Peptides against a protein of PDB entry 4PN1. Designs and how they scored, part 70

Target 1, 261 residues: chain A of PDB entry 4PN1
Amino acid sequence: KIEMNFLNKPIVPDTTKVISNFLTHYLITEPVEHVEIEAKLGTLIDLETQNRFEFPVMNETILNPEFNLRTRFESDMTASEHKYLNEFLNQAFRDSQKPGRLPFAYKHTKQVDLFYETEDNSRDKIRVSKNQSDNQVLACVKKRRVADLFLYCPNDAFDIRISISDELPVSMPSGNQQPSLTRLKDRVGYVHQEIKIDLTKTTQNDPVYDTTERHELEVEFGNIADLRDRAQKAKDGMEAPLFRRVQLFMDNVRILRREHS

## One batch from the design tools (peptide; aimed at target 1 N21)

Design b1_p29_7 (made by RFdiffusion4)
Pose (drawn by RFdiffusion4):
Structure b1_p29_7 (pose): chain A 256 residues (1-205, 211-261), chain P 29 residues (1-29)
Amino acid sequence: KIEMNFLNKPIVPDTTKVISNFLTHYLITEPVEHVEIEAKLGTLIDLETQNRFEFPVMNETILNPEFNLRTRFESDMTASEHKYLNEFLNQAFRDSQKPGRLPFAYKHTKQVDLFYETEDNSRDKIRVSKNQSDNQVLACVKKRRVADLFLYCPNDAFDIRISISDELPVSMPSGNQQPSLTRLKDRVGYVHQEIKIDLTKTTQNTTERHELEVEFGNIADLRDRAQKAKDGMEAPLFRRVQLFMDNVRILRREHS
Amino acid sequence: MTLFDEWLQETKEYNEKIDEEMKEAKEKR
């Protein structure tokens, strides 16, 4: 017989607790009506060295946003790093279809992104996405970035950025307006337990941009868990962000 | 204290309470 600790009850990892606080704030305390919560793999770049951020730590750590660390985030990876993650996810996809497993879901999207500027003093963009096939509109949203949280990961090839955005559905722009940006997007989507794993390849109309992102697929249920956490029963919220961060961690450690 | 520092403090108070309870349970055993 073995216990996990001298209390024999599970304890919350420090990071899971902190991220739960970050998510509960923008879900409950200062709620965002049309919230998107996603984490992207990438690289923390030191503004002076223009290289990867150096920090005297040995493990995955959350950077305090109230401190100016002179850093920016590169949400990009090489084509090989993108293909390597693609193969790994495909293998993980098939293994989930075997007996006793909760399966993966799959969705491949070939679409066009159209970005527009707003009439306001804000730096928001109006995004119009269309199919590359029939050109029927998939979405028309005004997107506002609310908050970011950065995880420096010295033991891995990637760092993590957790973004909280606000995607408000809006009406279509006028025809007599030039889009600020037009690009193709090749999004390969994997879904497991309502956690979305998106592998995106955007082509600038040339420059290619390869990304991997992980987002909560069921916000309404997550908001409910955030409410219960605010009221004392915080176990379901913790179990949820633990699953999210562990998926993010697995993909982060996958590299040649 | 900033909002993020308040969250870190809550994590520190949670860990102190759990360490004290683990120490008392070890001593009793």

Design b1_p29_7_s1 (made by RFdiffusion4, then SolubleMPNN; from b1_p29_7, 10 letters changed)
Fold by OpenDDE base, seed 5:
Structure b1_p29_7_s1 (fold): chain B 261 residues (1-261), chain A 29 residues (1-29)
Amino acid sequence: as target 1 above (261 residues)
Amino acid sequence: MSLFEKWLKEVEEEREKIEKEMKEAKEKR
């Protein structure tokens, strides 16, 4: 007979605990009402060198937010990397359709995001998302960034930012308001076990600068209600369901950041 | 229905469409 360890019980990785606690804070302790929780692939940039940040660690490491590391996070990748990840996810999608697997769902969306200034001149802009084909309004929200957690991943092509945001539904801007910024998004979305994976090509027309293109990959918790329930149970002393969900999320992130052309 | 639930429904519908098309393409071979 083989046992898992000397306790013969599952053990939770420290990373999972730290992230779970981070999420629990914004789900339960200081709850964000319309919470979005996403991980983005990107690069931690050292502000002094303008190169990828280097820290004396050998594996995936959550950076302590209490320390000013003089870094910025760039949530971008090359077109080739993005293409590779798309092909990888397409294959994963196909493989998941086989008998005995849980299937991916797939969606290709082209949308335009219009950003409007708020009347109070707050830093938070109103985002109106519309379908490019029919101009149907998909969403109108005021997104506020609440918190970030950074993972330095020295062995992988990408570092990770986990972000907590508040996406407050708001009324449409007045018809006389002009958008301060317009972004075109070509998004391929994959959903597996209520975890959403999005590959997004964003085109931004700057009136002063040339058109900029960004390639992003994000992983999002699709079922926030379930996650909040799990977080509440964790506060009540039953942590396992939350840990399992966070581990699933992180394993998906880890798969994606390890895949490189 | 939340925006996410709406999105998920659309995603599933698209998946089913793709699967059907793929199946039909295989059957024609």
Scores: peptide ipSAE 0.020, ipTM 0.456, DockQ to the pose 0.012
OpenDDE base, seeds 1, 2, 3, 4: peptide ipSAE 0.016, 0.000, 0.017, 0.013; ipTM 0.417, 0.319, 0.439, 0.356; seeds 3, 4 fail the geometry check

Design b1_p29_7_s2 (made by RFdiffusion4, then SolubleMPNN; from b1_p29_7, 13 letters changed)
Fold by OpenDDE base, seed 3:
Structure b1_p29_7_s2 (fold): chain B 261 residues (1-261), chain A 29 residues (1-29)
Amino acid sequence: as target 1 above (261 residues)
Amino acid sequence: MSRFEEWLKEVEEERKKIEEEELEAKLKR
């Protein structure tokens, strides 16, 4: 007979606890009403060297937000890396359709995001998202990033930014307003166990800057209501459901950040 | 129905389409 440990009970990694507490804060303690919670793959860049940040740790490490490390996070990756991840996820999708597995869902969307200045001169712009094919309005929101949690991942291809955002539905801008910025997004979305994985190619036409393309991968909690319920239970002393959900999320992130071309 | 549920429905429909296409491709081999 084998036991898990000397208590014969599951043990929760510190990473899971820290992230769970972070999420609980913005779900329950200081609740964000229209919360979006996502992890983006990218690179922590040292502002002094303009190279990937180097920290004296040997594994996945959550950076303390109270310390200014003079870093920026670049959520971009190469086209080759993005293509590889797409192929990888396509294979994962196919494999999940086999008997005995939980299947992925798949969606490919092309949208245009139009950004408008707000009348109140707020830093947050209004984003109108439209389907590229029929120009149907998909969303009109004011998105504010509330908090970030950074994970330095020295053994993997990418570092991680977990972001808490408030996506407030707002009224459409007046017909006389012109967008200050337009972005084209080609997004391939995968869903497994209510965790969303999105590969996005963004094209931005800037009148001042040349057309830039960005390649991003994000992992999002698809069921916020369930997550909030789990966070509430955690506050009430039942932490296991939240920990399990966060562990699932992070395992998916860990799989993806290890993949490279 | 939540926005998420609506999204899932659309995604599921596309999944089924892909599955059908893959099955057809496999049968042609």
Scores: peptide ipSAE 0.019, ipTM 0.472, DockQ to the pose 0.013
OpenDDE base, seeds 1, 2, 4, 5: peptide ipSAE 0.007, 0.016, 0.000, 0.019; ipTM 0.277, 0.428, 0.243, 0.447; seeds 1, 2 fail the geometry check

Design b1_p29_7_s3 (made by RFdiffusion4, then SolubleMPNN; from b1_p29_7, 15 letters changed)
Fold by OpenDDE base, seed 3:
Order: C-alpha cells, then sequence, then structure tokens
Structure b1_p29_7_s3 (fold): chain B 261 residues (1-261), chain A 29 residues (1-29)
C-alpha cells in the first residue's frame, strides 16, 4: 500500500497558506464589510523596461508586498487570447452538464457602467451599472480597493493579482449630475462550485484617446459568507476547510492562466 | 499601523505558530 508521505497525511502548499492568511486578515482580523475577493489575469510590467517583469524565480511566486519592485499590473489580454478562453470555458461548461459532474451555471450580461464623482471629492467614484437593453439599474456602488497580492507566474501566460475590495452600496447620484466616464461591458459569466469566472470585454470612449477595448478575465469567490465562516474556523484552530476552499480557487486560476492561443 | 503592516504581522505570527507546533511534535517523539 502506497502512502502520501512519511506521515501519511495531506500536505498544504505554502502558497495556499500565504493566500489563506491574506484572506483571513480582511475577512476576520480587520473585516471588510462588503468584501469582494477576486483574482485577475494580467501581466506584471517592469516600469523601467516596459516589458513583463523578470524575477529570479522558476515557478509561481507570491511577491512580498514590502518590496517596491517598480512594477505595474496590467489587467488585459489580447482579443485572441480572450476568445480562446471563452471557447475553452464553453467546452468546460458543456462537459460539466454530463451525468456525474457538477454543472456550471452560465450567464451573459451586457451592461453600461456610468461613473460619477462624489460630492465630497472622494477618490472613490460612484459606479452605476445599467442593463444595455432596457436601462434598468443593476447596481449602484462605491468600490474601494483595500489590498492586493501579486503572483508572478513565469511558466504561464499570465500573472495574477488577487484583490480585496469593499463594494459599498450607495444611493443613486442626483439627476443633475453627469457621468465623468462611461464604459460598455460585455460579460460572460460561469459559476462552478460557487467560484465565479467572468470574461469581460470593456469598451471605453476617451475624448482624447480613441476608443479603447480591454479584455479581462477574473475569478471571484461567489460565497463570501461561507469563506468568512471557513476563515473564522481557521482562526479557531481548524484550518483545513479554508485551505481546501483556497486550493480550489487557486486550481481554477491555475487552469485558466495556462490556457492561451 | 497600516492594514498592510498588520497583515504582515499576522503572517509572521502564523509562521511562528507553525514552527512551535512542529517543534513540539518533534519533542514528543
Amino acid sequence: as target 1 above (261 residues)
Amino acid sequence: MSLFEKWLEEVKKYKEKIEKEELKRKLER
């Protein structure tokens, strides 16, 4: 009989522990009230070279936030990469509908995001999201970025930014206010085991710059209440449920960042 | 202390906890 290791017990990857602690801090220790936790695929860009950042590591590595590496994160991919990922996820969706599998849920949304300046000159803008077809208001929020954790992934097509955000529901702007920015979003959403995967095509008209198009992929924890419960259990000494959930999340991210045309 | 600094401190404490648990397990064997 073969054992897993000399203790014959599961081992938790170091990456899982680090991410779990990061999440636990903003879920339990200093809790964000309306927390959104997502991973975005993109590229760490070296500010000096304007190329993808190069670090002396050979695999997936969480960057220490204490060090200023003089990088920026670009949450974007090519149209061809985005299309490939869409086709890949469509196939995964179809395969998951087979007997014996847990099925994906699917949703396609076309929305317009209107950004408004706040009356108090806060750096945070109010975002009003409307359905493109009937102009029905879908959401009105003030989103604040709380923290980021960057993963450098030298063996994959994309690097990863895990972000903690606070999405505060707010009242609609006054009817006399004009939006400072308008974005069109075409979003295809997949949900599997309460992990959300969104492919988004964003179009923005800039008065100075021509129409810019962005292609984004994000992976989000769809059940924050469950995640918070798991994080609390971890604080109480039972870490396994949290580690399992974070491992699931990261495995999905790892699958996606390896796929490209 | 910033949220970042607090998080780092928590990570440090977690590492120390794990090290202590490992040490305890070694001493009990």
Scores: peptide ipSAE 0.041, ipTM 0.360, DockQ to the pose 0.171
OpenDDE base, seeds 1, 2, 4, 5: peptide ipSAE 0.019, 0.015, 0.000, 0.031; ipTM 0.283, 0.291, 0.231, 0.377

Design b1_p29_7_s4 (made by RFdiffusion4, then SolubleMPNN; from b1_p29_7, 18 letters changed)
Fold by OpenDDE base, seed 3:
Structure b1_p29_7_s4 (fold): chain B 261 residues (1-261), chain A 29 residues (1-29)
Amino acid sequence: as target 1 above (261 residues)
Amino acid sequence: MSLFEQWLKEVEKEREEIRKKEEEARKER
């Protein structure tokens, strides 16, 4: 009989612990009321070189947020990379429909995001999201970025930003207000075990700048209530449920960030 | 209800519709 280790107990990866603690802080300790928790694939860019930053590490590494590394995170990828990921996820979707598997759910959404300035001149804009087909209002929110955690992934195609955001529902802007920014989003969404994976093509029409397209992949915790419950249990001394959920999330992220054309 | 919750509800609805169609297709065979 083989045992896992000399204690014959599972051991939690350090990455999982760090991320779990990060999430617990914003779920329980200083709770964000309307929390969104997502990981975006992208690239940590060195501000001096404008190339991908090179850290003296050999594997997935969570960067300490206390240090200013003079980097920026670019959540964009090439159209070819985005297409490859879409094909990859489509195949994963098909494979998950086989007997004995947990199936993916799939949704294709086209929406328009309208951004409005706030009367209080707050940094955060009001976002009105509408369905492109019928102009139905999907949401009206003020999104505030609360915190970021960056993972440098030297062995993979992409680095990761885990973001905590507060999506505060707000009233619709007055009818006389014009949007300061409009974004078209073509989003393909996949859900597996309450983890949402979105491939988004964003088209932004800037009156000053030329039309820009962005290709993004994000992974989101689809059940915040469950995650909050797990985080509370972790604070109460039962960490395993939280660790398992974070591990699942990170494994999905790890799969995706390794895929490239 | 968040955009995500709305989206998830739609996804679940579509998933159920697909399941029903597949079940019907199996009965016709």
Scores: peptide ipSAE 0.060, ipTM 0.560, DockQ to the pose 0.013
OpenDDE base, seeds 1, 2, 4, 5: peptide ipSAE 0.018, 0.000, 0.033, 0.047; ipTM 0.403, 0.229, 0.379, 0.529; seed 2 fails the geometry check

Design b1_p29_8_s3 (made by RFdiffusion4, then SolubleMPNN; its pose is not in this set)
Fold by OpenDDE base, seed 3:
Structure b1_p29_8_s3 (fold): chain B 261 residues (1-261), chain A 29 residues (1-29)
Amino acid sequence: as target 1 above (261 residues)
Amino acid sequence: MEDFFELWRKKKEKEEEERREKEEEEKEK
């Protein structure tokens, strides 16, 4: 007989516990009403050197939010890296359609995001999202960034930012208001076990600056209600369901950040 | 499960209160 360990019980990685605690705070303790929880692949940049941040660690580590490390996070990758990840996910999609596997769902969306200033000149802009094909309004929201948790990944091509955001539904701007910014988004979305993986190409036309293009990969919790229920149970002493869900999420993130051209 | 982020917040609030008290004592001197 083979046992898992000398207790013959599952063990929870420390990373899973820390992230679970972070999520529980913003789901239960200080609850965000319209919460979005996502991980982005990118690079931690040291503000002093303008290069990738260097820390004397040999593996994935969560940076302590208590300390100001004088870093910025760049949620971007090269077009070649983005293409490679798209091909990788397409293959993963195909393999998941085989008998005995849980299948991916696939969706390709093209949308335009229009950003409007608020009447109070707040830093938060109203975002109107429309389908590019028929101009149907998909969403009108005011997005607020609530918190970030950074993972430094010295052995991988990308670092990770886990973000908590509040997406408040708001009324449409007045018909006479001009957008301050317009972004085109080409998004390829994959869903597996209610975890969303999005590859997004964003094009921004600035009248003064050249057209900028950004390539992003995002991993999002697709079932917030279930996650909130798991977080509540964890706070009440039953942690296993939350830990299992966070572990699944992080394993998907780990797979993706290891892939590069 | 202990909420580490709530504990961190409470610690920061206490540190801020202690700083304000010190500043008030220095103004009275």
Scores: peptide ipSAE 0.129, ipTM 0.560, DockQ to the pose 0.222
OpenDDE base, seeds 1, 2, 4, 5: peptide ipSAE 0.025, 0.000, 0.012, 0.088; ipTM 0.378, 0.232, 0.268, 0.521

## One batch from the design tools (peptide; aimed at target 1 N64 L149)

Design b1_p30_1 (made by RFdiffusion4)
Pose (drawn by RFdiffusion4):
Structure b1_p30_1 (pose): chain A 256 residues (1-205, 211-261), chain P 30 residues (1-30)
Amino acid sequence: KIEMNFLNKPIVPDTTKVISNFLTHYLITEPVEHVEIEAKLGTLIDLETQNRFEFPVMNETILNPEFNLRTRFESDMTASEHKYLNEFLNQAFRDSQKPGRLPFAYKHTKQVDLFYETEDNSRDKIRVSKNQSDNQVLACVKKRRVADLFLYCPNDAFDIRISISDELPVSMPSGNQQPSLTRLKDRVGYVHQEIKIDLTKTTQNTTERHELEVEFGNIADLRDRAQKAKDGMEAPLFRRVQLFMDNVRILRREHS
Amino acid sequence: DILNLPISDDNLEKKLLKEVDDLYTEKNEE
């Protein structure tokens, strides 16, 4: 007989607790009506060295946003790194279809991104996405970035950025208006337990941009868990962000 | 069910987590 600790009850990891606080704030305390919560793989770049961020730590660590660490985030990876993660996810996809397993879901999208500027003093963009096939509109949203949280991961090839955005559905722009940006997007979507794993390849109209993003697919349920956490029963919220961060961690450690 | 214990600050990694935890705990108490 073995116990996990001298209390024999599970304990919350420090990171899971902190991220739960970050998510509860923008879900409940200062709520965002149309919230998107996603984490992207990439690289933390030191502004002076223009290389990967160096920090005297040995494990995955959350950076305090109230400190100026002179750093930016590159949400990009090589084509090989993108293909490597594609193969790994495909293998993980088929293994989930076997007996006893909760299966993956799959959705491949070939669409066009159209970005517009706003009439306001804000730096928001109006995004219009259309099918490359029939050109029917998939979405028309005004996107505002609310908050970011950076995880420096010295033991891995990637760092993590947790972004909280606000995607408000808006009406279509006028025809007599030039889009600020137009590009193709090849999004390969995997879904497991309502956690979305998106593998995107964007082509600038040339320059290619390869990304991997992991986002909560069921916000309404997550908002409910955030409410219960604010009221004391915080176990479901913890279990949820633990699953999210563990998925993000698995994909982060996958590299040649 | 699950225990939520205070975050310690005995080294650099834990101090950073504690500071971030204090920040969002205070904001959520507002």

Design b1_p30_1_s1 (made by RFdiffusion4, then SolubleMPNN; from b1_p30_1, 12 letters changed)
Fold by OpenDDE base, seed 1:
Structure b1_p30_1_s1 (fold): chain B 261 residues (1-261), chain A 30 residues (1-30)
Amino acid sequence: as target 1 above (261 residues)
Amino acid sequence: EILVPEIGDDNLENKLLKLVDDYFTELNKK
């Protein structure tokens, strides 16, 4: 007979514990009311060299936010990388439809995001999202970035930014206001076990700069109420449900960041 | 096999939607 270890019990990776504690803080300790929790694939850039950041570690590591590493995060990839991930996820979708598997859900959305300045000139803008086809309003929110956690991944194609945001629903801007910025989004969304994976092409027209296109991949917790419940249980001494959900989330992220064209 | 269109392939998506609609239309006639 083979056992898992000398206790013959599952053990929780340290990365899972650190991320779980980070999430618990913004779910329970200092709770964000309309919280969005997502991981974006991208690249940590060294501000001095303008190349990918290099750190003397050999595997995935969470960067300590207390240290100023003089980096920026670029949440972008090449068109070819984005296409490859799209094909990869399409295959994963097909495979999940087989008997004995849990199926993906799929949705393709084309929308326009209109950004409006607030009357108090706050840093946070109001975002109105509309369908491109019929101009139907999908959402009107004021989004605030609350916290970031960065993972340096030396063995993979991408580094990771986990972000905590507050998405406050707000009233539509007055009809006389003009948007300060307009973005077109072409998004393909995949959902598996309440984890949402989105591939997004964003087109932005700047009057000063030429049209820019971004290619992004994000992984999001699709059931915040369940996650908050798990976090509360963790605070009460039962950590296993939270660890399991965070492990699932991170495994999906790890799969995606390893795939490249 | 279920086909999932890539971003930017509007023609394929429309074809798939039509196939689904046609399938359910035929199924409801039985």
Scores: peptide ipSAE 0.019, ipTM 0.423, DockQ to the pose 0.010
OpenDDE base, seeds 2, 3, 4, 5: peptide ipSAE 0.019, 0.018, 0.013, 0.016; ipTM 0.427, 0.439, 0.387, 0.420

Design b1_p30_1_s2 (made by RFdiffusion4, then SolubleMPNN; from b1_p30_1, 12 letters changed)
Fold by OpenDDE base, seed 4:
Structure b1_p30_1_s2 (fold): chain B 261 residues (1-261), chain A 30 residues (1-30)
Amino acid sequence: as target 1 above (261 residues)
Amino acid sequence: EILVLPISSDNLENRLLALVDKIYSEKNAK
């Protein structure tokens, strides 16, 4: 008979604990009311070298947010990489439809995001999202990024940014107000076990900068209520449900960040 | 149907953005 370890009990990796604590803080301790929690694939760039950040570690490492490491995060990838991931996820979707598996859900959306300045000239803009096909308003929110957690992944194609955001529903801007920015989004979304994986091609026309195109992949917790419940239980001493959910989330992220064309 | 995101070189998205900008510019002029 083989046991897991000398205690014959599951062990929780530090990464899971750290991330769980990070999430618990913004779910329970200082709760964000309309919280969005997502991980984006990208690259940590060293501001000095303008190359990918190099840190003297050999594996996935959560960077301490209290320290300024003189980095920026670029949540972008090449079109080729994006296409590869899209094909990869399509195959994963197909495989999940087989008997005995939990199926993916799939959704393709095209939307236009209109950004408006706030009356109080706050840093946060109001985003009105509309469906490109019928111009139906999908959302009107003021999104504020609350916190970031960066994972340096030297062995993988991408580094990771986990972001906590507050997506506050707000009223539509006044009819006389013009958008300061317009963004087109072509998104394919995959949902598996309430974890959302989105591939998004974004085209943005900046009045100051040239039109930019981004290829992004994000992984999001699709059931915040459940996650909050798990976090509360963790705060109350029952951590296992939260750890399991975070582990699932991170495993999906790890799968994706290892894939490249 | 499961679609792959179109990687178009036809600048369609830029054209769409330009159209949107034009629409809003016209609204402001009126």
Scores: peptide ipSAE 0.044, ipTM 0.418, DockQ to the pose 0.011
OpenDDE base, seeds 1, 2, 3, 5: peptide ipSAE 0.019, 0.033, 0.016, 0.026; ipTM 0.397, 0.349, 0.489, 0.453; seeds 1, 2 fail the geometry check

Design b1_p30_1_s3 (made by RFdiffusion4, then SolubleMPNN; from b1_p30_1, 15 letters changed)
Fold by OpenDDE base, seed 5:
Structure b1_p30_1_s3 (fold): chain B 261 residues (1-261), chain A 30 residues (1-30)
Amino acid sequence: as target 1 above (261 residues)
Amino acid sequence: EILVPPIGSDNLENRMLAEVDEIYTKLNAK
C-alpha cells in the first residue's frame, strides 16, 4: 500500500497558498463587489532589453509586487500560437464528451466593444458590449483593474498575469456621446468545471493607423460566489476547499501555458 | 480563420443550449 507522504495527507503547493491569499484579500478582506478574476497568458517583458524578462529562477515563480522589476506584461501571442491553442482546446473538448468524463461547454461569441470616457475624467472607461449579429447590448460596465499578480514561467511558452478587476454595471452612456474606441472581439469560450477558458481575437481599427489584431487566451473563475464562500471558509480556518479550487484553476493554466507549436 | 469551433460542437450546442446558456449566465453573474 502506498501513501501520499509520511503524513498520508494532501500537501498544498506554495504557489497555491500565495495565490489563495491574494484572492482572499480581494474576495473577503477588501472585497471587490463585482470581481472578475482571470489569468492571461502572455510575456513578461524586460523594459531595458525589450525581450522576455529573465529572472534567476528555474520554475514557475510568483513575482513580488512590492518590487519594481521594470517589466511590462504583454498579453498578446502570435496567430500561430493562438491557432495551436484553439486546436488543442478543441481536442480537449472532444475528448471530454466521452463517457466517464466531465464535458466541456462551448460558446462562440462575436461582439463589439465600445469604450466611452467617463464624465468624471476617470481613467476607467465605460465599456458597452454588443452582439455583432443583432447589435443587442450584452453588457455595460465600468471595469477597474484592482490588482495584478505575475507569474514568471521560464520553462513554458507563456508567463501569466492573474488580475483582479471590478466590473461595475453602469448605465448606458448618453446618446450624444461618441465612443473613444471600438474593438471587435471574436471569442471562443470553453467551460470545464466552472473554469472558463477564452480564446479571443481582438481587432482594432484606427483611421490613421493600420488595423491591429491581438490574440489572447484567458482563464477565468466562473463561479465567483463559490470562490468567495471558499475564501471565507479559509479565513475561518478551513483552507482546503479554497486550495482545491485554486489548484484546479492553476493546473488548467499550467496545461495551457505549456502548449505551443 | 484562427478561431474555429470544435468538431460536432454545433450539434452539441444545439442540444445543450439551455445548459450552455445557464453556465455562461452563471459565469457572468459576478
Scores: peptide ipSAE 0.211, ipTM 0.714, DockQ to the pose 0.015
OpenDDE base, seeds 1, 2, 3, 4: peptide ipSAE 0.149, 0.047, 0.192, 0.160; ipTM 0.713, 0.505, 0.717, 0.565; seed 2 fails the geometry check

Design b1_p30_1_s4 (made by RFdiffusion4, then SolubleMPNN; from b1_p30_1, 16 letters changed)
Fold by OpenDDE base, seed 4:
Structure b1_p30_1_s4 (fold): chain B 261 residues (1-261), chain A 30 residues (1-30)
Amino acid sequence: as target 1 above (261 residues)
Amino acid sequence: EIIVPEIGDDNLENRLLKLVNDYYEKLNAL
């Protein structure tokens, strides 16, 4: 007979606890009303060298947000990396359609995001998303980035930024208001067990730098209500459901950040 | 270019799953 450990009980990874606490804060303690929680693949850049930062650690490490590190996070990746991830996810999708598996769902969208300044000149912008095919309005939200948690992943192709955002549905901007920024998005979204994985190619016209293209991959909690419920239970002393959900989320992130050609 | 996934196996179960995926593609806001 084999046991898991000397207590013969499952143990929660420290990373799971830290992230769970981070999420609980913005779900329950200081709740964000229309919360979006996502992880983006990218690179922590050392501002001094403009190269990927080299922390003196050998594995996945959550950075303490209380320290002002001379770093920036770039959520972009190369077209080649993005293509590889697309192929990888497509294969994962196909494999999940086999008997005995939980299937992926997917959605392909091409949309235009128009950004507007708010009337009160707040830092938060209004984003109007429209379907490129028929110009149908998909969403109109005021988005605010609330908090970030960065994971340095020295052994993987990408570092991770977990972000808490508030996406408040708002009324459409005035008809005479012009967008300050327009972005074209080609996105394929994969959903597995209510975890959303989005591959997005964004095109933006810039008067100075001409047309720029960004390639991003993000992983999002698809069921916030469930997550909030789990977080509340955690506050009430039952942490296991939240830990399990965070573990699932992070395992998916870990799979993706390791994947490269 | 973004390449969407396709279901290659055309057995009954996969066909049903394809229908489900098509349904979600229409209804889910991702």
Scores: peptide ipSAE 0.229, ipTM 0.656, DockQ to the pose 0.013
OpenDDE base, seeds 1, 2, 3, 5: peptide ipSAE 0.209, 0.018, 0.027, 0.219; ipTM 0.670, 0.304, 0.515, 0.641; seed 2 fails the geometry check

